# Peptides against a protein of PDB entry 7BBL: the designs that were tried, part 13

Target 1, 86 residues: chain A of PDB entry 7BBL
Amino acid sequence: IAQESLESQEQRARAALRERYLRSLLAMVGHQVSFTLHEGVRVAAHFGATDLDVANFYVSQLQTPIGVQAEALLRCSDIISYTFKP

## One batch from the design tools (peptide)

Design b1_p16_2_s4 (made by RFdiffusion4, then SolubleMPNN; from b1_p16_2 with R3L V11A E12L E14A)
Fold by OpenDDE base, seed 4:
Structure b1_p16_2_s4 (fold): chain B 86 residues (1-86), chain A 16 residues (1-16)
Amino acid sequence: as target 1 above (86 residues)
Amino acid sequence: SALTEAFVAAALAALA
């Protein structure tokens, strides 16, 4: 009947979110990812790596509305969400 | 510094 403190509950929640995020990064490696950016802009690109310092996404073959960029850097702050097929 | 697959795996290991 012992109850975990709210502090501990929040800590576990943060850890769970971090784990989910990291696992998604692993799963993205080598796959094309669809990114949803602001203003309804959607792009697709092959995932390369992320930057732990700034959480940037290094991608290749970025398909934008006006063309394809061989290499590109997406700022985490520009990304609303992403999805991909593992 | 970029986080590669190996680094992500290490991060997961550290978290677990």
Scores: peptide ipSAE 0.143, ipTM 0.747, DockQ to the pose 0.441
Fold by OpenDDE base, seed 5:
Structure b1_p16_2_s4 (fold): chain B 86 residues (1-86), chain A 16 residues (1-16)
Amino acid sequence: as target 1 above (86 residues)
Amino acid sequence: SALTEAFVAAALAALA
């Protein structure tokens, strides 16, 4: 039985994850998103856009433990996960 | 540089 190479399997897996990511971005537009950051910090903000080159999330009405920021930039590397209601 | 719905849609199409 023919079997895909390990490289091919990994490539398909990465492609599937990327597709899921991109679809989540589309679904996120115009919604408030809950972001889980490092050190157990959790914030909520309205999604604006992302920058694939710099890996940033542009958000508005960012609710933080110390107050609300009208507009903010969240680095992808600072984000552990995010959730939202479609 | 910011993502637009059109760009994301195109990226998804490229994966199909």
Scores: peptide ipSAE 0.139, ipTM 0.749, DockQ to the pose 0.370
Fold by OpenDDE base, seed 3:
Structure b1_p16_2_s4 (fold): chain B 86 residues (1-86), chain A 16 residues (1-16)
Amino acid sequence: as target 1 above (86 residues)
Amino acid sequence: SALTEAFVAAALAALA
């Protein structure tokens, strides 16, 4: 039985994670998403669009601790995680 | 691969 190299296994693992990420973006379209930011800050917003190259999230009705913004831009680097109900 | 390219293209189209 041929054993796949460690490098190849790691490559497939990275590819699988990337696919999962992309699929989550597709599923997020049109839904309200809860974002967890640094320092324990949580915000909710409706997903609008994203730029996979620039790594930004364009959202609407962003609910923050200090108020609601009609439209906003969230940098991926500011986001720890996100959850939503498909 | 062709399949991967098609997947990414569809994802970008839906998110832009």
Scores: peptide ipSAE 0.046, ipTM 0.641, DockQ to the pose 0.091
Fold by OpenDDE base, seed 2:
Structure b1_p16_2_s4 (fold): chain B 86 residues (1-86), chain A 16 residues (1-16)
Amino acid sequence: as target 1 above (86 residues)
Amino acid sequence: SALTEAFVAAALAALA
């Protein structure tokens, strides 16, 4: 029985995850997104863009526990998860 | 290298 190698299966899995990620970015453009950060911190912001090289989210109207920032960068490495309504 | 909506769409197309 013909079957894919483990490497091929992993490659397809990574591609599927990448597609999911990219589609989420496309869907969230211009929308408010809720971000879950470390230590139970949650913030909300309007999504602008991402930088694939720097791995940052460019956002506006960032609602933080200490106030609202008109423009801000969120490091992807600080983000545990996010949710939004398309 | 910032992703605009258009660039994200192009990136998706590259996965096809």
Scores: peptide ipSAE 0.144, ipTM 0.749, DockQ to the pose 0.403

## One batch from the design tools (peptide)

Design b1_p17_1 (made by RFdiffusion4)
Fold by OpenDDE base, seed 4:
Structure b1_p17_1 (fold): chain B 86 residues (1-86), chain A 17 residues (1-17)
Amino acid sequence: as target 1 above (86 residues)
Amino acid sequence: SAFEEEVLAAIAEEQAV
């Protein structure tokens, strides 16, 4: 039985995580999502679409501590975590 | 949607492994 290399195992693990991520994005479409940003800032918005290459979230009805925005662009680098009710 | 439900089911399967 051939032993899989460490690098190959890491590649498979990364691929599995990416698959879960992509599936979560598909599940988010049309739902209100709660985002946790830096410094504990929490916002909620309706998920519209994402640009997977640029790593941007296109959202609507963004509820922030200072008000509501009809449409907004959230960068993945600014997001710590997210959750939603299916 | 039906598609979202299918995606959620697939996610649940991945988490069970």
Scores: peptide ipSAE 0.024, ipTM 0.536, DockQ to the pose 0.102
Fold by OpenDDE base, seed 2:
Structure b1_p17_1 (fold): chain B 86 residues (1-86), chain A 17 residues (1-17)
Amino acid sequence: as target 1 above (86 residues)
Amino acid sequence: SAFEEEVLAAIAEEQAV
């Protein structure tokens, strides 16, 4: 059996992670998502949409430590991780 | 964009499965 090259393995791994990410975005639609931001800040919001060009998250009912914002924009660069119930 | 195309492809896969 021919061994797959390391480069090929890495490429497949990256592709798998990309697919997982994209599928997660699709799964978020209509759900409340918990976001972990920098400095340990955790927020929850209803997912609205993403900006495909800039990769921003448009969310509603953003629950922050200091209150709730009806509409908000989260920059992907500010997000460390997220979780949600499908 | 390439990203948009990837998203569209992912949507198509979700619909096909």
Scores: peptide ipSAE 0.026, ipTM 0.542, DockQ to the pose 0.182
Fold by OpenDDE base, seed 5:
Structure b1_p17_1 (fold): chain B 86 residues (1-86), chain A 17 residues (1-17)
Amino acid sequence: as target 1 above (86 residues)
Amino acid sequence: SAFEEEVLAAIAEEQAV
């Protein structure tokens, strides 16, 4: 039985994670999402969309420690984790 | 939404395997 190479297994794992991520974005549409950012900062916002590169989150009603921003751009690189209620 | 439920179901199926 031919064993799949470690690299091939890693590629499949990465592909699976990417698919899961993209699916989560679809599930996020129209929902308020809680984002954990660097330095322990936590914000909440309604998810709108991402750009084609999935590098930026376009959100609305961003609740920050200093107030609410009607529309905002969150960079994916700034996000450590997110949770939402489907 | 129905769409979101479908997406979540698909994710759950992948995780169950």
Scores: peptide ipSAE 0.026, ipTM 0.540, DockQ to the pose 0.110
Fold by OpenDDE base, seed 1:
Structure b1_p17_1 (fold): chain B 86 residues (1-86), chain A 17 residues (1-17)
Amino acid sequence: as target 1 above (86 residues)
Amino acid sequence: SAFEEEVLAAIAEEQAV
């Protein structure tokens, strides 16, 4: 049996990470999520939905450094990381 | 809960990498 190529291994790893990501998005629905944005800015919001094509997060009750927004949109490009509690 | 199950599934996918 030929050893799997490095490229093939990378493809499998990327596919697994993508699946994890999508599952995490589904898990977020209706729950509060903490987002880390650029410049160390951290916000918390309830997840509503994601636009998979444009990579937008539609959220509610967004807690920002300057106040709370009832409804808001976060771009994935603005997000460094996110976390949520079970 | 459905949420907990999805979180566990997502973690499992990460661990499978």
Scores: peptide ipSAE 0.027, ipTM 0.572, DockQ to the pose 0.114

Design b1_p17_1_s1 (made by RFdiffusion4, then SolubleMPNN; from b1_p17_1, 7 letters changed)
Fold by OpenDDE base, seed 3:
Structure b1_p17_1_s1 (fold): chain B 86 residues (1-86), chain A 17 residues (1-17)
Amino acid sequence: as target 1 above (86 residues)
Amino acid sequence: SAFVARLEAAIAEMRAV
């Protein structure tokens, strides 16, 4: 009988995660997003756009522990996780 | 926006497979 290979299962899993990520980006357009960064730092900012290949986050009104930055770039390597209310 | 259009296109490509 035909069985799905381990490689095929992994490919489907990766594709599902990629689609979930892309859909989350679409959902956060125009909303304030909370970002968890390294060393317990948490910031909030209005989502503008990303570079889909590099995963840079272009945001505005970034609220940091020491003030507000009008425009900012958050690199994927700086971000641990994010959350938002659609 | 251009960003939203590119994003929707990327999602559509995955559905087409």
Scores: peptide ipSAE 0.408, ipTM 0.860, DockQ to the pose 0.606
Fold by OpenDDE base, seed 2:
Structure b1_p17_1_s1 (fold): chain B 86 residues (1-86), chain A 17 residues (1-17)
Amino acid sequence: as target 1 above (86 residues)
Amino acid sequence: SAFVARLEAAIAEMRAV
């Protein structure tokens, strides 16, 4: 039987995860997204765009524990997870 | 938007294997 190499399997798995990520970004355009950050901080913001290479999130109406920011930048490295209603 | 276009292009590139 034809068997894929382990390297090929891992490559496909990484590609699948990246595609899922990209599709999620496409789905959240224009929607409010809830972000879970470090130290148990949770914020909500309207998703605008990302910098695909650096993975910065450009958002608006960011609701934080200390107030609302009209526009803000969230770094991917600061984000643990996110959820939204498509 | 330019962002959406870039995003769709990136997804398309992945399918091209």
Scores: peptide ipSAE 0.412, ipTM 0.860, DockQ to the pose 0.677
Fold by OpenDDE base, seed 5:
Structure b1_p17_1_s1 (fold): chain B 86 residues (1-86), chain A 17 residues (1-17)
Amino acid sequence: as target 1 above (86 residues)
Amino acid sequence: SAFVARLEAAIAEMRAV
């Protein structure tokens, strides 16, 4: 029987995750999103946009433990996870 | 918005390829 290579399987898995990610971005447009950052820090912000290549998050009304930022940039490397209510 | 359009296009590209 034919067997797909491990590399091909990994590529398909990455593609599936990428699509899931993109669909999540589409779903969060116009919504407040809760971001989990390092050191247990959680912030909430209204999602604006991303640069799809680097995955920087451009957000507004960023609620942080030390105050609110009207406009902010969240780097992908700073984000562990996010959640929102569609 | 332009961002939404780019996002939908990116998703569509993944379906095609």
Scores: peptide ipSAE 0.411, ipTM 0.860, DockQ to the pose 0.632
Fold by OpenDDE base, seed 1:
Structure b1_p17_1_s1 (fold): chain B 86 residues (1-86), chain A 17 residues (1-17)
Amino acid sequence: as target 1 above (86 residues)
Amino acid sequence: SAFVARLEAAIAEMRAV
């Protein structure tokens, strides 16, 4: 029973985080999600879908500081974090 | 949902091989 290599440990850690992320997406389908963006901006929207390369979030009823957008695209680079109630 | 199906497939692939 030899020690697991550092690379193997890191690989497992990355895989665990990715699975957690994917399961999070699955859980938020059809629900309203609160997104924290840059500059302290927070928005809420109904989650629709993403591309699985983690580039874009497709949402509806996006509540922004200046109004509501029926359909919108949020780029992952704009998102710091998100939260929702399953 | 096609998206849900793709998502579940992606999760399954991680646990497969």
Scores: peptide ipSAE 0.413, ipTM 0.860, DockQ to the pose 0.637

Design b1_p17_1_s2 (made by RFdiffusion4, then SolubleMPNN; from b1_p17_1 with E6R L8R E14Q Q15R)
Fold by OpenDDE base, seed 4:
Structure b1_p17_1_s2 (fold): chain B 86 residues (1-86), chain A 17 residues (1-17)
Amino acid sequence: as target 1 above (86 residues)
Amino acid sequence: SAFEERVRAAIAEQRAV
């Protein structure tokens, strides 16, 4: 019985994660999302859209520790994780 | 929306590879 190579396994894993990510985007459309940023900062915002290639998050009503920003762009590199209620 | 369509297309492309 042939065994899948490590490279192939990693490829499948990456593909699975990518699809999971994309499906999460669909699920969060029109919902408020809580973002965990660096240094323990947490913000909440209504999800608008992303640039799928760069993974920039375009959001509205961004609640930050210092106030609410009507519209904002959150870079992928700034985000550790996000949660939301579908 | 246009965004949702783009995401669905991306998912389809992922599976087609």
Scores: peptide ipSAE 0.592, ipTM 0.919, DockQ to the pose 0.681
Fold by OpenDDE base, seed 5:
Structure b1_p17_1_s2 (fold): chain B 86 residues (1-86), chain A 17 residues (1-17)
Amino acid sequence: as target 1 above (86 residues)
Amino acid sequence: SAFEERVRAAIAEQRAV
């Protein structure tokens, strides 16, 4: 019985994750998001937009341990994880 | 917004490929 190749399975898995990510962005728009950065640093900010290819996060009202930035750019490489309430 | 439309378009493109 013919079955899907491993490569095809992996492609579908990646595609599913990509779609899930994109849908999460839609749910995130206009909401405050909590970002976990390196070395235990956590920040909160209102989500604005991203560079969909690089996943740079353009945010506002970034609350950091040392103060609030009205506008900020968070690079994908700086972010370990994020959470938000849809 | 423009960003939301870009995301929706990206989702559509993802499925089309």
Scores: peptide ipSAE 0.592, ipTM 0.919, DockQ to the pose 0.680
Fold by OpenDDE base, seed 2:
Structure b1_p17_1_s2 (fold): chain B 86 residues (1-86), chain A 17 residues (1-17)
Amino acid sequence: as target 1 above (86 residues)
Amino acid sequence: SAFEERVRAAIAEQRAV
């Protein structure tokens, strides 16, 4: 039985993860998202949009440990993970 | 919205490549 090469499998897996990410953005629109940043810092904000190439997150009502920012930009490099309720 | 449209377009591009 013919098998797909390891390289091809990796290619498809990466493509699938990219699509999953993009679909998560659609599901995120209009919702509050919880972001985990470095040093155990956790923030919550309403998702607005992203720069798809760089993955900058444009958010509103950013709740931080020291206060709330009406508008903010979160750089992808600052984000460890995020969660939200669809 | 424009953003949602851009995301959908990006998904379509991924499948085409």
Scores: peptide ipSAE 0.590, ipTM 0.918, DockQ to the pose 0.655
Fold by OpenDDE base, seed 3:
Structure b1_p17_1_s2 (fold): chain B 86 residues (1-86), chain A 17 residues (1-17)
Amino acid sequence: as target 1 above (86 residues)
Amino acid sequence: SAFEERVRAAIAEQRAV
């Protein structure tokens, strides 16, 4: 009875996380998403699409502390986390 | 939509490898 290697276990874990991320994109289509950015800044916007390779978020009706932007691009490097109601 | 199709294709690719 041979046990699965550590590297194989880590590969499966990474694959599971990637699938969860991709499924979250499907779930947020057409919904408002709350984004947590650097330095405690939180914004809300309607999700449009992403570039799957770079993970830039194309959104609309971005609510910021100083006003609303009709269209906006949120860079992946600027996003700490996001939440939404499916 | 085209975007949703791209995401579904990416999920399928992850499972195939």
Scores: peptide ipSAE 0.589, ipTM 0.919, DockQ to the pose 0.683

Design b1_p17_1_s3 (made by RFdiffusion4, then SolubleMPNN; from b1_p17_1, 5 letters changed)
Fold by OpenDDE base, seed 1:
Structure b1_p17_1_s3 (fold): chain B 86 residues (1-86), chain A 17 residues (1-17)
Amino acid sequence: as target 1 above (86 residues)
Amino acid sequence: SAFEARLRAAIAEERAV
């Protein structure tokens, strides 16, 4: 009996995660998002847009431990996770 | 917005056959 290859299963899993990610971006538009960064640093900012290729996050009113930045760019590599209120 | 449109298009591409 034929079954789906491991590569095909992994491809579907990656596609599902990608879609979930994109849908989360769509849901956070116009909302304040809490980002968990490295070294236990947590920041909050209003989400504006992202680069779908590089995954750079363009945000406003970024609240950092040392102050607020009116506009800022967060790199995907700096972000561990994020949460927000729908 | 243009960004939201791009997101929707990207989602559609991910689900495309």
Scores: peptide ipSAE 0.607, ipTM 0.919, DockQ to the pose 0.694
Fold by OpenDDE base, seed 3:
Structure b1_p17_1_s3 (fold): chain B 86 residues (1-86), chain A 17 residues (1-17)
Amino acid sequence: as target 1 above (86 residues)
Amino acid sequence: SAFEARLRAAIAEERAV
């Protein structure tokens, strides 16, 4: 019985994760998102768009501890995780 | 929007490979 190689299995797993990420972005359009940043900082903002290559997040109405920023750019490297209500 | 269209295209490409 021929079995799929370990490398092939890992490739399928990575592809599945990438697809889930892209689908989450699509579901996120037009919604407020909660972002967890480094040092325990959490912010909320309305999702606008991303750079698919670099994964920069372009958002509006960013709620920070000291006020609201109308327009903002969140770099992928600054984000630990995000949650939202579809 | 153009952004949403790009997302859909990227998803389709990921599934095709």
Scores: peptide ipSAE 0.604, ipTM 0.921, DockQ to the pose 0.756
Fold by OpenDDE base, seed 4:
Structure b1_p17_1_s3 (fold): chain B 86 residues (1-86), chain A 17 residues (1-17)
Amino acid sequence: as target 1 above (86 residues)
Amino acid sequence: SAFEARLRAAIAEERAV
């Protein structure tokens, strides 16, 4: 039995992570999500949609330390993690 | 919604290849 190459293993791992990410997005549709941003900043917002390629988060009712924003765009690079209750 | 449909399609895509 031929051993799978390291490159092939990495490819499968990336695919698995991508699927996991996409499934999390599907689960959060229509829910309020808590986002952890840099420097310990936490915000909550209702999840609307994302750009699947760029992973921008389009949200509404964004609760920030300085107030509520009706509509907002969160860049993936600004997000450390997110959590929600399905 | 259209977004949910795109998500489901993308998930299926990852599992197919």
Scores: peptide ipSAE 0.607, ipTM 0.921, DockQ to the pose 0.828
Fold by OpenDDE base, seed 5:
Parts: structure tokens; C-alpha cells; sequence
Structure b1_p17_1_s3 (fold): chain B 86 residues (1-86), chain A 17 residues (1-17)
């Protein structure tokens, strides 16, 4: 029985994750999100937008341990995980 | 919003390819 190649399987898996990511962004719009950054730093911010390819997060009211930034940019590489209430 | 529209379009594109 012919089977899908390993590369094709991996491609579908990546596509599924990409779609899941995009849907999470859609659900995130207009909500406060908790971001976990490196070294255990946790911040909260209202999600505004992102670059879909580069995944730069444009947020407002970024609440950090040392203060609040009205507007801020979070790079995807800085983010370990995020949670929010849709 | 424009961003939400882009998101919806991107999701649709992901399923189409």
C-alpha cells in the first residue's frame, strides 16, 4: 500500500500548527495576553497585531515587573509561551 | 479590523495549500 512520504507528513504537521497559531492570534485580538519570556519573566499586555511571517507582536499596556509601557513590540524570539482568555 | 481580515485570509490560505 502506497503511503505518504515522511516529508509530506511533516509538511502537513507544520501546516496544521501554522493554522492553529493563526487561529490563536485571531482569538487573541482585543484581549489581554500573558506572555512568558526568557529567564522566567512574565508580562501582560493587550494584543494589537502581529507580523504574520516574522511574528512581531505589537501590544499596548505592556505590564512588566519594572513598569508599564503604553506601546511595545515583542519579538517572537523573546516569547516562550502565551496564555489568554478568549 | 484590517489585521483581523488579514488573519482570516491567512487561515484560508493555509487550508488551501
Amino acid sequence: as target 1 above (86 residues)
Amino acid sequence: SAFEARLRAAIAEERAV
Scores: peptide ipSAE 0.607, ipTM 0.921, DockQ to the pose 0.737

Design b1_p17_1_s4 (made by RFdiffusion4, then SolubleMPNN; from b1_p17_1, 7 letters changed)
Fold by OpenDDE base, seed 2:
Structure b1_p17_1_s4 (fold): chain B 86 residues (1-86), chain A 17 residues (1-17)
Amino acid sequence: as target 1 above (86 residues)
Amino acid sequence: SAFVAALEAAIARERAV
């Protein structure tokens, strides 16, 4: 039986994870998303779009502890996790 | 939208790899 190399298996696994991520973005369009940031900061915002390369999140009505921003940019590197209702 | 189209295209590319 032919066996796929470990490297190839890892490549497929990475591709699968990225696809799942992209699909989550697709499902996120038009919905409010809750983001968990560093230091226990949690914010909620309406998802607009992302920069697929840098993974910037362009959102609106960002609810933060210090107020609401009509429009905002969140960097993926600042985001620990997110959740939303599909 | 252009963004949605870009996402769909990106997903398709990942699936092709």
Scores: peptide ipSAE 0.555, ipTM 0.911, DockQ to the pose 0.859
Fold by OpenDDE base, seed 5:
Structure b1_p17_1_s4 (fold): chain B 86 residues (1-86), chain A 17 residues (1-17)
Amino acid sequence: as target 1 above (86 residues)
Amino acid sequence: SAFVAALEAAIARERAV
């Protein structure tokens, strides 16, 4: 029985995760999203768009502990996770 | 939108790999 190499399996796994990520972005369009940031900070915002190469989230009506920002830029590196209702 | 189109294109490329 021929077995796929570990490296090949990892490549497929990475590709699957990338596709899953992209599909989640597509599903986020027009919805409010809850973002979990570092140090237990959670914010909510309306999803606008992302830049696929720079990895930034462009959002509106960002609800933060200190108030609401009409427009904001969230760096992917600052985001631990996100949830939304499709 | 351009963003949606770009996403769909990226998804298609990823699936093709």
Scores: peptide ipSAE 0.556, ipTM 0.912, DockQ to the pose 0.849
Fold by OpenDDE base, seed 4:
Parts: C-alpha cells; sequence; structure tokens
Structure b1_p17_1_s4 (fold): chain B 86 residues (1-86), chain A 17 residues (1-17)
C-alpha cells in the first residue's frame, strides 16, 4: 500500500498552517485587532495589510499604553498572538 | 482591494500545491 513520505506529510502540514494563517488575515480585514506583544504589552489597531511573505502588519489607530499612533508597522517577530471579533 | 486579491490568490496557491 502506498504511503506518503514523512517529508511530504510535513510539507502538507506546513501548507495547511500557512493557509490557516492567511485565512485569519482575510477575516481580520476591516476589523480592529488586539495584539499581544512581548513583556505583556497589549495593543489594539485597525488592520490594514501585511507583507504576505515577511508578515509585517500595517495598521492604523494603534492604541498603545502611552498613546495612539495614527499609522504603525508591527513586525511579526514582535507579535505573540492576536484576536479579533469577526 | 489589491491586498485582498493578493491574499485570496495566495490562499488558492497553498491549496493547489
Amino acid sequence: as target 1 above (86 residues)
Amino acid sequence: SAFVAALEAAIARERAV
């Protein structure tokens, strides 16, 4: 019986996770998103766009602990998680 | 939106490969 190789399984798993990520981006278009950053910092911002490969987040009206930033760039490496209400 | 279109295209590519 034919079996899929381990490498092929891993490749499909990566693709599935990538698709799930992309679908989450699609779902957050036009919504305010809450981002959890390092050191317990939480911010909220209106989602604009991303660099799909680098995963930079371009947002507006970023509410930070020290004030509101009209336009901002959040690096993927700075983001632990995000939530939003569809 | 160009971004939305690119996003949908990227999703389609992931499913096809």
Scores: peptide ipSAE 0.554, ipTM 0.911, DockQ to the pose 0.881
Fold by OpenDDE base, seed 3:
Structure b1_p17_1_s4 (fold): chain B 86 residues (1-86), chain A 17 residues (1-17)
Amino acid sequence: as target 1 above (86 residues)
Amino acid sequence: SAFVAALEAAIARERAV
């Protein structure tokens, strides 16, 4: 009987995670998103777009402890997680 | 939008064999 190899299983798992990520971006369009950054910093911003390859986040109305920034760039390396209400 | 179209195209590519 034909059995799927370990490498094939891992490839399917990676593809599933990538698709899940892309679908979350699609659901994020037009919504305010809460971002958790390093050192306990949490910010909220309206989602604009991303670079699909490097996952830079282009946002507007970024709410920080210091104030509101009209436009901002959040690098993927700065983001621990994000949440939003679709 | 162009961004949404690009996302949908990328998702379709992940589904491809």
Scores: peptide ipSAE 0.555, ipTM 0.910, DockQ to the pose 0.820

Design b1_p17_2 (made by RFdiffusion4)
Fold by OpenDDE base, seed 4:
Formats: sequence, structure tokens, C-alpha cells
Structure b1_p17_2 (fold): chain B 86 residues (1-86), chain A 17 residues (1-17)
Amino acid sequence: as target 1 above (86 residues)
Amino acid sequence: TVDEVLTTLAKELVAEQ
């Protein structure tokens, strides 16, 4: 039985994660998303769009501890996790 | 890299129903 190399297994795992991410973007369109940022900061916002090349989230009605921002840009590098109801 | 960021976000994704 041909064993798949560790490198090939890792490649498939990364591909599966990428697909999961892309499907999540499709699922969150028009929904409020909760984002966990660094330093324990948690915000909620309506998902608008992403720019995959720049790794940005374009969101609206961003709820922060200090108020609501109508339009905002979140950098993917600042995001630890996100949750939403599809 | 962008690829690393995408992978990181995908790991931490939680969809709630």
C-alpha cells in the first residue's frame, strides 16, 4: 500500500482549511460576525466583503467597547477567530 | 504571508447553528 508522504498529507490539510475558510466567507454574507482580536478584544460586525490579496475584512456596524462604527476595515492579521450563525 | 493568515483563520473558525 503506497503511503502518502507527510508533506503531501500537510498539503491536503492546508487545502482543506483553505476550502473551509472560503466556504465560511460565503456563509457569513449578510450576517453579523463576532470577531476575537488580540488583547482579548471582541467585536461584532456585519460582513461586507474581503480582499483576499490584501487580507482585509470590510465590515459595517462594527460594535466595539467604545461605540459603533458605521464602516470599518479589519486586517486578517489582527483577527484570532470569528463565529457566526449561517 | 496571506496564505498563512488564511490557514490561521480557518483553524479558529466556528460556525454556530
Scores: peptide ipSAE 0.023, ipTM 0.523, DockQ to the pose 0.133
Fold by OpenDDE base, seed 2:
Structure b1_p17_2 (fold): chain B 86 residues (1-86), chain A 17 residues (1-17)
Amino acid sequence: as target 1 above (86 residues)
Amino acid sequence: TVDEVLTTLAKELVAEQ
């Protein structure tokens, strides 16, 4: 059995992560998502859309420690993790 | 993990720019 090259294995791993991410975006449409940001900050917001080239999350009803923001932009680089109920 | 996904995407975006 021809062993797959390390490069091919890494490529498949990256592709799998991308697919997982995209599927999560599709699944969260219209749902409230809990985001964990840096410094232990947690926010909840309704998912709107993403900007792939800039890696932005466009959200609504953002619940922050300071208050609720009707519309907001979250940078992907600021996000550690997120959870939601499909 | 979700963090790994986001980290990977962030690295790719940086590399593409």
Scores: peptide ipSAE 0.024, ipTM 0.513, DockQ to the pose 0.074
Fold by OpenDDE base, seed 1:
Order: structure tokens, then C-alpha cells, then sequence
Structure b1_p17_2 (fold): chain B 86 residues (1-86), chain A 17 residues (1-17)
């Protein structure tokens, strides 16, 4: 039985992770998400939407170190990681 | 971590557009 090439295995793994990412976006809609940003900054916000072209996160009730912003835009380039409870 | 991987993939998807 011919083993699947390493390239094919990597392609499947990347596809699976991309699918998981998209599903995570759907799952977080309306939920509070914790974002880890640069310089150790952590914020929490309710997820609204994202644009796939620029990877902007449109959020509400953004809890920042200096207060709560009712509506905000988080750029993907500002984000190190995120977690949420479905 | 899983969350770091997901964030990295988001950035890669934008780069692939």
C-alpha cells in the first residue's frame, strides 16, 4: 500500500486546522472571547463578526485595562491567541 | 497551544487571499 506523501499529509492537516478555525468563528458568535495581545495585554469582548479579507475582529463590550469600549475593532495582527467557552 | 495555532492560521489565510 503506497503511503501518502508527506506533502499530502501536511495539506490534509492544514485543511483540518482551517476548518476548525472557521468552526471556532461560528461557535464564538455572541460569546465572550478572551484575547491575548502583544506586551502581555489581555482583553475580553463579545464576538460579533470577522472579515476574511483583512482578518479584523468586530467585537462589543471590549474590556480593556482602561475601561469598557461598547464597540471595537481588533486587528488579527494585534492578536497572539484567543480562547472562549462555547 | 490550540488557540495559538488557530490565530496563526487566521493570519495565514489572509496572506493567501
Amino acid sequence: as target 1 above (86 residues)
Amino acid sequence: TVDEVLTTLAKELVAEQ
Scores: peptide ipSAE 0.023, ipTM 0.536, DockQ to the pose 0.070
Fold by OpenDDE base, seed 5:
Structure b1_p17_2 (fold): chain B 86 residues (1-86), chain A 17 residues (1-17)
Amino acid sequence: as target 1 above (86 residues)
Amino acid sequence: TVDEVLTTLAKELVAEQ
């Protein structure tokens, strides 16, 4: 029985994770998301959209330790993790 | 955590484009 190569298995696993990620983006639209940034900074914002090519999160009502921004751009490179309730 | 994994995947997707 020809078994799928390890490389093919890894590709499938990555594809599944990518699909999960994309679905999570759809699920978070319009919801408040909590972002963990570098240096222990935590912010909350309503998710608007993501530009996958530019690695940007477009958000609104960004709550930061120093104030609230009505609209903001978060770079993916600045984000360590995020959580939300769908 | 799952959230960290998703964030990492986002960065990887950007890097692949």
Scores: peptide ipSAE 0.023, ipTM 0.541, DockQ to the pose 0.072

